# Ledger of designs, part 136: peptides against a protein of PDB entry 5A53

Target 1, 230 residues: chain A of PDB entry 5A53
Amino acid sequence: LVENVKQALFIPGQSCNKNLHDIMVDLSALKKPDMKRFNRKNDIHPFEDMSPLEFFSEKNDCSLMVLMTSSKKRKNNMTFIRTFGYKIYDMIELMVADNFKLLSDFKKLTFTVGLKPMFTFQGAAFDTHPVYKQIKSLFLDFFRGESTDLQDVAGLQHVISMTIQGDFQDGEPLPNVLFRVYKLKSYKSDQGGKRLPRIELVEIGPRLDFKIGRIHTPSPDMVTEAHKKP

## One batch from the design tools (peptide; made by RFdiffusion4, then SolubleMPNN)

Design b2_p17_5_s4 (from b2_p17_5, 9 letters changed)
Fold by OpenDDE base, seed 4:
Structure b2_p17_5_s4 (fold): chain B 230 residues (1-230), chain A 17 residues (1-17)
Amino acid sequence: as target 1 above (230 residues)
Amino acid sequence: RIGDAEEIEKLFLSLLE
């Protein structure tokens, strides 16, 4: 079953600033060609009224959305939204820390647009903690490109790494998620006459540290329906 | 340490073996 590639819509909110715009451009570049961006600001408050997002999901045939907003309480906030049947499935606020780096901050490397990234998740909580499980699911869903039959590791050009920043206990604030993008360079090294495959990782950006904000979880009924559809 | 290129490299090497 060729899973239909999910289309993403990037939406500047009313409070979208230059930094968020730049982050949006760089992050959305990783989703090409399966990405749309709005040029105008839209006054959307998804945790107050989800209806505008459902409308945009249907109108643009996008099951993934990212709303870019910024306030004193929620600076550089990227609200990631998934829809199922054009209804809100889940939402999560991920606030970008001020130490972000754009693609322009890294060495320009040529890469083929549309290649499927490899993912790495560092931190046990990605498999056990509900919030981090949602984040893992979201990013896998978001950046899964076309199922090219090129499962060949040789076709892998880039890696998206997500790391939970430190350990935490129950009741403690959730650590940030560190988002990193690397290009894979494969070369053969001659060590003692044996050609050994060597891999070099080169960070290409963007570099984003995500602070976790508000979350909307799907209803049990919607979970059941989403799992029934292949 | 975050995204230690070395850990990711080790992971990739393990996938190539």
Scores: peptide ipSAE 0.021, ipTM 0.561, DockQ to the pose 0.064
Fold by OpenDDE base, seed 2:
Structure b2_p17_5_s4 (fold): chain B 230 residues (1-230), chain A 17 residues (1-17)
Amino acid sequence: as target 1 above (230 residues)
Amino acid sequence: RIGDAEEIEKLFLSLLE
């Protein structure tokens, strides 16, 4: 079964800065080997004109895109885009808060490229609220790709944790999503002649707090098409 | 089908126990 792993394209926008570039590098490292990056800035305004993104999706055969932009209103903005048939399916702006940590801020641990992360989602809204459901779907799609039946637990190297920061009510601003990455360390503890496996979680980065921005939702027709084509 | 985030979470929790 050829896992149709979705390819990701990371695109620096014209307003991409050093911080966004560093975040892009670190986040995209988790998507290796199924990732491409542009080295040049591109003038793309996805909420004004989606055509350039559709063009890039087709030309690069990438159904996932991340546009890196920054402005006074949308600082450290990562626009996550999904395409279906090289047409825009959905988009969401996730702005990285200033408290971000890069991989260099954590203990360097070796990882095998190409191992799929496990995901954990903390917050009921990931299953009930449309925006958080989209975020959950996006990140699962982004890093896991198509569900393979055999997640070999033995191949589990890292966990991506996504947490909704606090409770909220209808009409309130949507809480940030806390993105954390952990490596699983297995230790054999010799306790009284019984080798009990101990598993420890070690944060490896990046650490990103996402503020939710603008959203483009798919048309009902696009949803139907995306579910029909395996 | 260990495909749902909940199943993964349960599996993960079971491995931590």
Scores: peptide ipSAE 0.015, ipTM 0.531, DockQ to the pose 0.220
Fold by OpenDDE base, seed 1:
Structure b2_p17_5_s4 (fold): chain B 230 residues (1-230), chain A 17 residues (1-17)
Amino acid sequence: as target 1 above (230 residues)
Amino acid sequence: RIGDAEEIEKLFLSLLE
C-alpha cells in the first residue's frame, strides 16, 4: 500500500520575521521529504479569504499548509491548514511563545530523513475537548498521515510529545500545548545477561509552546466526506 | 512535569510493555 503521505506547504506571510523563518525551517525539517517551502512572502489572511490557500493547495498538491505570520495580537503565529479535495477542511492558529528553542540550541544528532515519529499526547482533553481533538488530529495527520500501520518499532527514531499545560475549566482560556521532539537512543545494556533494551530519550528540538488562537472547524458534510474511505 | 524527558521515557516504556 503506497501510503498517501500528505504533503506540507510552508508559506511565509508578509509579517514573517527571522524567528518565524527559523521556526519554519526547523519544523519543516521534521516533515522532509514531504515538504515544500515558499521563499517569497505572500499576503494571505486565511480567516478573511481562504481562496488563496485553496489555490496553493491545488497548485502544489499539498493537503497540509502552514502560514507564518506575526502581529501585536498574534505574535509568532503558525496557522495550520488542512484541505480535502483542495478545499479548506480546518484551520487553527498556534502562536509560538517567546521561550522557543531551535534545533541549533540542542546537540546535533544525526537522524534519518523520512522516518515517521511516534506521538504521545498528555492531557485528557486531547480525547474530549473539541479544540484539542482537532490539534491531536492535525499533528497526527501532519506527521503520520492516514496510515495507521503500526510503525515498525525497529524504525522508530523520533518521539513527538504534545502536552496540555495544566488543567482548565469550561470558559477558561485554553492552556498552551507543549511541543517537544525526542530522539530515541537504544542502548543494549548488558546488565547481567538479560539484554534489557534501554531506551533513552534525548530532546533534539525544536521546542515550541503553542498558544491556541482562532479555529475553523470543518462542516459536517466535509467531515463525512473526509472519513469516507476511498 | 509531563513534558520532562523522563516522564515521556516512562510513558514510552509503558507502551512497549
Scores: peptide ipSAE 0.020, ipTM 0.559, DockQ to the pose 0.062
Fold by OpenDDE base, seed 3:
Structure b2_p17_5_s4 (fold): chain B 230 residues (1-230), chain A 17 residues (1-17)
Amino acid sequence: as target 1 above (230 residues)
Amino acid sequence: RIGDAEEIEKLFLSLLE
């Protein structure tokens, strides 16, 4: 099966600033070569009118979009959008906390473009809570693509870790999601004449703490259509 | 803390076993 790798479009909104631009550049680097970026700002308000995003999805043949906006109420806001048949499937606002780190803040490590990352999800809510289930699904779609094929461990270079920051009860504000990217380093340690494989994780960035904002969920009809196996 | 590099390393090693 030819892996239909989903293409991503990064869109600076009208309120996009330097920090959001830098975050956009660094996060989109992980999606190369399956990524496009707009150079101009676009005045898009996806929770008011979704039609401009549907137009961009079709025109650019991108089923993934990220809109970069910032306001006093929604600072450093990344709206992640998925489309199905060039219609909006779902949306989620993820606001980047001020403690973010860029790729330039870490030791530059060479990586091969196009290698699929491994994912780790920490927190039971990723499997039980509808919002965190959507986040898990989104990030898997965004960076792995549609292929469920067992990743060849020999080709594993990157690990994307997503952690729910603490426990929460029903009715409480949803904890942030901690996004981390690591490079896997394999070492052969000679301990006492036995070569034991040792694996080390080196953080490579970006480092993002996501505050959850507004969500658009798909209609039951769209869910049914999206799950139809060709 | 959940999300510390050390905990992720331990988890990753456990998945490779």
Scores: peptide ipSAE 0.019, ipTM 0.560, DockQ to the pose 0.059

Design b2_p17_6_s1 (from b2_p17_6, 7 letters changed)
Fold by OpenDDE base, seed 3:
Structure b2_p17_6_s1 (fold): chain B 230 residues (1-230), chain A 17 residues (1-17)
Amino acid sequence: as target 1 above (230 residues)
Amino acid sequence: KILNKKEFEEFVAKLLS
């Protein structure tokens, strides 16, 4: 079964700065080898005109895109875009808080390129609230692609954790999503002749707190088409 | 016992809680 791994394209917007560039490099490293990056800035405004993104999706054969922009209103903004048939399926703005940490801020650990991460989601809203359901779907789609039944736990080297920062009620601002990446370390403890496997998580970065911005949801027709298994 | 995906996710979630 050839896993149809979705390809990602990272695009610096016109307002992309050094911090966003560094975040882009570090986050895109988790998507290797199924990732492309543009080296030049592109003046794209997805919520005004989506046509340039559809063009890039088709020309680069990428169904995932991330646009890096920054403004006073939307600082350190990562717009995540998914396409279906090279047409926009959905979009979401996730603004990175200033307390972010890069890979260089953590101890360098060996990492095998191409291994699929395990995910953990903390917060009931990931299963019930439309916005957080979209975020969950997006990140699973972005880093895992299609679920193959044969994910041998033995092949897991890292975990991506996504946590909703606190409880909220209807009508309140949506809490941030805390994005964390951990490496799984297994230790053989020789205590008393019984080898109990001890598993430890070591944070490897990047560390990103996402503030939720604007959202584009797919039309009902596109949802139906995207879920039709060929 | 090798934890299945769900059991492992629950285990990790507990470690991070």
Scores: peptide ipSAE 0.027, ipTM 0.639, DockQ to the pose 0.179; fails the geometry check
Fold by OpenDDE base, seed 2:
Structure b2_p17_6_s1 (fold): chain B 230 residues (1-230), chain A 17 residues (1-17)
Amino acid sequence: as target 1 above (230 residues)
Amino acid sequence: KILNKKEFEEFVAKLLS
């Protein structure tokens, strides 16, 4: 079964700064080899006009896009876009807090390119709240694709952890999502003839705290079409 | 609740068991 791995396109917006560029490089490294990056800034405002993104989706055959922009109101803003049939499916703004850490801030570890990370989600809202459900769906789609195959534990090198920062009630601002990346180290311990796996986690970066911004949700019809297996 | 490193390791270990 040829896994139809979704391709990602990273786009620096006109207001893209050095920090966003560095974040883009580090985050996109996790998507290799299924990633393209533009080197030129593009003046795109997806919540005003989505047509340029649909054009780029089709031209580059990428169903995943990330637009990097920054303003006083929306600092370090990563707009994650998904397309279906090269039309916008959904969008979400995730603003990176100033306390971010790059890969260079962590111990450099070697990893095999192309291995899919395991995900863990901490917070009940990832399964119940529509915004966090979208975030969960987005990141799973972004890094795992549609593969339902149980990842061979032997091939698992990385874990991406996403945590909702605290509890919240209805009507309150949505807590940030804490994005963390770990490398798994497995040690075989021989205890009494049974090999018990000892697992250690090492944070490898990047470390990103996402503040949730604007959201575009798909129409019910688009949801139905996107879930139709051909 | 934000899991600390140890709690997360235990959680992942359970997932991989």
Scores: peptide ipSAE 0.036, ipTM 0.665, DockQ to the pose 0.057
Fold by OpenDDE base, seed 5:
Structure b2_p17_6_s1 (fold): chain B 230 residues (1-230), chain A 17 residues (1-17)
Amino acid sequence: as target 1 above (230 residues)
Amino acid sequence: KILNKKEFEEFVAKLLS
């Protein structure tokens, strides 16, 4: 099965700072080896002009992009972009709250590069609310690619948990999405002579609380085309 | 035992709850 693994491109914007750079490095580590990072800052404003992103998508053969920018209004902003046929499909701004933790803030654990994480989503809105549905779709697409229903648990080392922070009503600001990364640790516990596999989750980072910003949604035509099974 | 994706997600969800 040739999994068409989607490639990601991380782009420092002109306003990218050290914190965003560190966040970029840590988050992109989960996408290895299917990740590229630009080392130079690029002056890109995706909600004003999307053409540079389409150019980068095509030039780098990346259908996933993350733009790192920061301003007073949009501090620690990660703009997640997806393309289809190297044209913009959707975009979403996710601003990292100041309480973020980097990988260095956690106990260093050995991991194998290239293993796909499993996801858990906490919050009914991930299945019902358009914005959270997009976020769910985005992150699944970003880290899993084409998911086969049969995942070998033996090959699973990472779990990504996404939680909607609290309940909300119509007209209220959308709650943050809490992004957490765990490593599965298997212990052989001798309980009563039976070695029962004990699985523990150890947080490995990064720890990110995402505030939702601006969104670009795909045209109905693009949705139809993107869902056409070959 | 290979847990299917759904079973594993449920398992992890229970661990995180």
Scores: peptide ipSAE 0.025, ipTM 0.631, DockQ to the pose 0.312
Fold by OpenDDE base, seed 1:
Structure b2_p17_6_s1 (fold): chain B 230 residues (1-230), chain A 17 residues (1-17)
Amino acid sequence: as target 1 above (230 residues)
Amino acid sequence: KILNKKEFEEFVAKLLS
């Protein structure tokens, strides 16, 4: 079964700045080779008119898109868009907090391009709350694609950790999602008999704290159609 | 012992806790 790896398109919006550009570069590096980036700014407002994104989805054969914008109200905003049949399926704004760290802020480690990361999700809401379920689905879809085959755990080099920052009640603002990337280091334990490989996690970046913004949810009909694909 | 996917995820989750 040829894994239909979803392609991602990163789009700088008109308000994209250097920080957002750097974040875009670093995050998109994790999606290589299944990633395209526009070099030119595009004036796109997805919550006002989605048609330009549908056009780009079709023209670039990308079912994943990330729009980079920044305003006073929505600083360092990454709008994640998924399409189905080149039509908008869902969208979510994730604003990067100012405490972000780039890859250059971490020890440079060699990584193999195209390795599929494992995911860990911390927070019950990832399985129960509709917004966090969408986030979980989005990031799994973005980086893993359709997992048909048992990934050889021995080949896994990267772990993406997503944590809901704290507890919340109904009606309260949704806590941020903490995005962390780790490299797995296996050490040969020279300790006699039990050659359990010692596995250590080393943070490699980027480090992003996502504040949740606006959301577009798919229609029930689109959900049904999207799940019919084997 | 090769950890299966679930065991590995649990192991990683424990390391990150």
Scores: peptide ipSAE 0.032, ipTM 0.649, DockQ to the pose 0.195; fails the geometry check

Design b2_p17_6_s2 (from b2_p17_6, 6 letters changed)
Fold by OpenDDE base, seed 2:
Structure b2_p17_6_s2 (fold): chain B 230 residues (1-230), chain A 17 residues (1-17)
Amino acid sequence: as target 1 above (230 residues)
Amino acid sequence: RILNKEEAERFIKQLLS
């Protein structure tokens, strides 16, 4: 089965600023070569009118989109959109906290473009809470794509870590999601004639803390259709 | 050839714990 890798489109909104642009560049670099970026700002308000996004999805053949906007109420807002059949499936606003770090803030390490990252999720809510389940699904879908039986060990260069920042109870505000990217570094240790691999994780960026904003969830009918194997 | 994906994920979780 040929992996149908989902293509991503990064869209600067009208209110996109330099920080968001830099974040967009760094995050989209992890999606290369399966991404497009618009150079022009587009006046899109997805929670008011979804039609422009559906148009872009179809025109660019991208089932993943990220809209970059910023306002006083929603600073550094990354709206992640998924489409199915070029219709909106789900959306989620993830606002980047001011303490973000870019790739340039870390030691530059060489990596092979196009390798699929491994994922680690920390927090029980990723498996039980509907919002965090959506986030988990989104990021797996965005960067990992479809699960192939072929575990190319060579593809294990990057790890994306997502952590729920603290515990919460019902009715409380949802904690931020801490997004971290690591490179696996393997060392050969010679102990007693046996080479034991030593593996270390090195953070490579970007470092993003996501505050959760507005969410659009798919209809039950769309969920059923999206899970149908072609 | 490092650990299989599952072993790698477990290892990563241990490193991040």
Scores: peptide ipSAE 0.077, ipTM 0.728, DockQ to the pose 0.229; fails the geometry check
Fold by OpenDDE base, seed 5:
Structure b2_p17_6_s2 (fold): chain B 230 residues (1-230), chain A 17 residues (1-17)
Amino acid sequence: as target 1 above (230 residues)
Amino acid sequence: RILNKEEAERFIKQLLS
C-alpha cells in the first residue's frame, strides 16, 4: 500500500530570524524526505489572509505548512497549517521558548532518513481538551502520516515525546507542550552470560517548549469531509 | 516483533517513565 505521506512546506516569514531558521532546519530534518523549504522570506499573515497559504499548498502539493515568524508579542512563532483540498483546514501558533536546544547541542547520531517516529503523549488533556487534541492530531499527521495499526519495532528509530507542562484548570492559560525527540539505541547487555537486548532512549533534539498561541479550527463540514474514508 | 500501535506506545511510555 503506497502510503499517501503528507508533504510539508516550511516557509520563512518576513520576521524570520536566525534562531527560527535553525529551528526550522532541525525540525524539518525529521520530516525528510517529505519536506520542502523556501529559501526566501515571504510576507504572510495567515490569521489576516489565508489565501497565500492556500496558493502555496496547491502549487507545492503540500498539505502541511509551517510559517516561521517572530515578534515581541509572538516570539519564535511557528504557525502550523493543515490544508484539505488545498484549503485551510486548521492552524495553530506554537511559540518556541528561549530554552530551546538544536541538534548541534546533542551528540551526533547516525540516522536513517524516512523512518517514521513513534509518538508518546503525556497529559490527559491530549484526549479531552480541544486545543491539545488538535496539537496531538497535528503532530501525528505531520510526522507519522498514515498510521498503520502495526509497527515493526525493528524499524523504529525515533520517538517523539509531547508533554503538557503541568496541570491546569478551566480559565487558566494553557500550559506549554514540551517537545522532545529521542533515538532508540539497542545495546547487547551481558547479563549472566545471556545477551539480552537493552533499549535506551537518547535525546537527539531539537528540544522545543511550545507556548500555544492563536488557533483556527475547521468548520464542521470540513471535518466531515476530511474524515470521509474513500 | 511487530507490535500494534498501542503496545508500542505503552512500551515507549514505560521507557520514558
Scores: peptide ipSAE 0.028, ipTM 0.644, DockQ to the pose 0.516
Fold by OpenDDE base, seed 1:
Structure b2_p17_6_s2 (fold): chain B 230 residues (1-230), chain A 17 residues (1-17)
Amino acid sequence: as target 1 above (230 residues)
Amino acid sequence: RILNKEEAERFIKQLLS
């Protein structure tokens, strides 16, 4: 069964800067080899006109897109877009806080390209709140694709941790989502003659704190169509 | 609560167990 791995397209917007470019490069490295990047800036405003994104989705056969833009109001903004049938399914703005760390800020570790990460989600709202449910769904789609039940633990190299930063009540601003990436190191430990696998986590980056911006939610009809198993 | 490295390791160990 060829896992239909979703392909991602990273698009520098007109306002893309060096920091956003670096973030794009580092985040997209986790998506290799199922990733494309544009090398030219494109003047796209997805919340005003979605047509250019639908065109790119179809032309590049990518159901995942990330638009990199920055403004005074929306600094370091990564707009994550999903398409279904090359039509916009949903969108969400995730703005990277200034305290971000790049891969170069961590100890260089070798990693195998194409290994699927394990995810951990911390915060009840990931299961109950519509926006955080969308974020959870998005990142699972982005990095895992279609979940096959058999996670071969032996092939697990990366863990992506997503944490909601604090509690919130209805009507309050949504807390940031803390994005962390770890490499799993397995050691054979001889404890009392029993070889117990010792697993250690090493942060490898990037380190991103996401502030939630604007969202576009799919129509009920699109939800139904997207969940229809062929 | 941001799971620190140790908490994350414990969690993963529990998942792998």
Scores: peptide ipSAE 0.033, ipTM 0.689, DockQ to the pose 0.060
Fold by OpenDDE base, seed 3:
Structure b2_p17_6_s2 (fold): chain B 230 residues (1-230), chain A 17 residues (1-17)
Amino acid sequence: as target 1 above (230 residues)
Amino acid sequence: RILNKEEAERFIKQLLS
């Protein structure tokens, strides 16, 4: 089965700074080889006019886009965009907190390019709250692709962990989402006749805490069209 | 025993909790 892997386009906005650029490089490395990056800044304001993003989606044949912008109100903002038929499906702003860590902050580990990560989601709201459902769907779609085929666990190298930072009630601000990336290490236990494999998780980065910003939700008609199996 | 995807995810969740 040819996996229909979605292609991602990373776009520096006009207000993109060095920190956002570094974050872009590190996060996009996890999407290789199914990733493109623009080297030039583009003046795009997706919540005002979506047309430029639809144009880029079509021209680059990318159904996933990430726009990097920063302002006083929306510092270190990563706008994640999905398209269907090169039209905007949904968008979400995720602002990176200042406590982020880059790949260079962790021990360099070799990994095979193209291996699909496993995901773990911590927080009941990922299954019940519309915003966190969208985040879960987005990240699964972004890094895993549409194929749900059981990959051999023996080939699994990476785990992406997403955690909702604390509990919240209706009317309260939405807690941040903690994004973490781990490598699985298997050790042979030499203790006694039963070789129980010991599995350890090693954080490899990047480490990102996401504050949730503005959201664009698809129309019911677009949802119906996107879920139609060809 | 090769853990299926769901078992692996549960195991990882326990390690991270």
Scores: peptide ipSAE 0.030, ipTM 0.648, DockQ to the pose 0.197; fails the geometry check

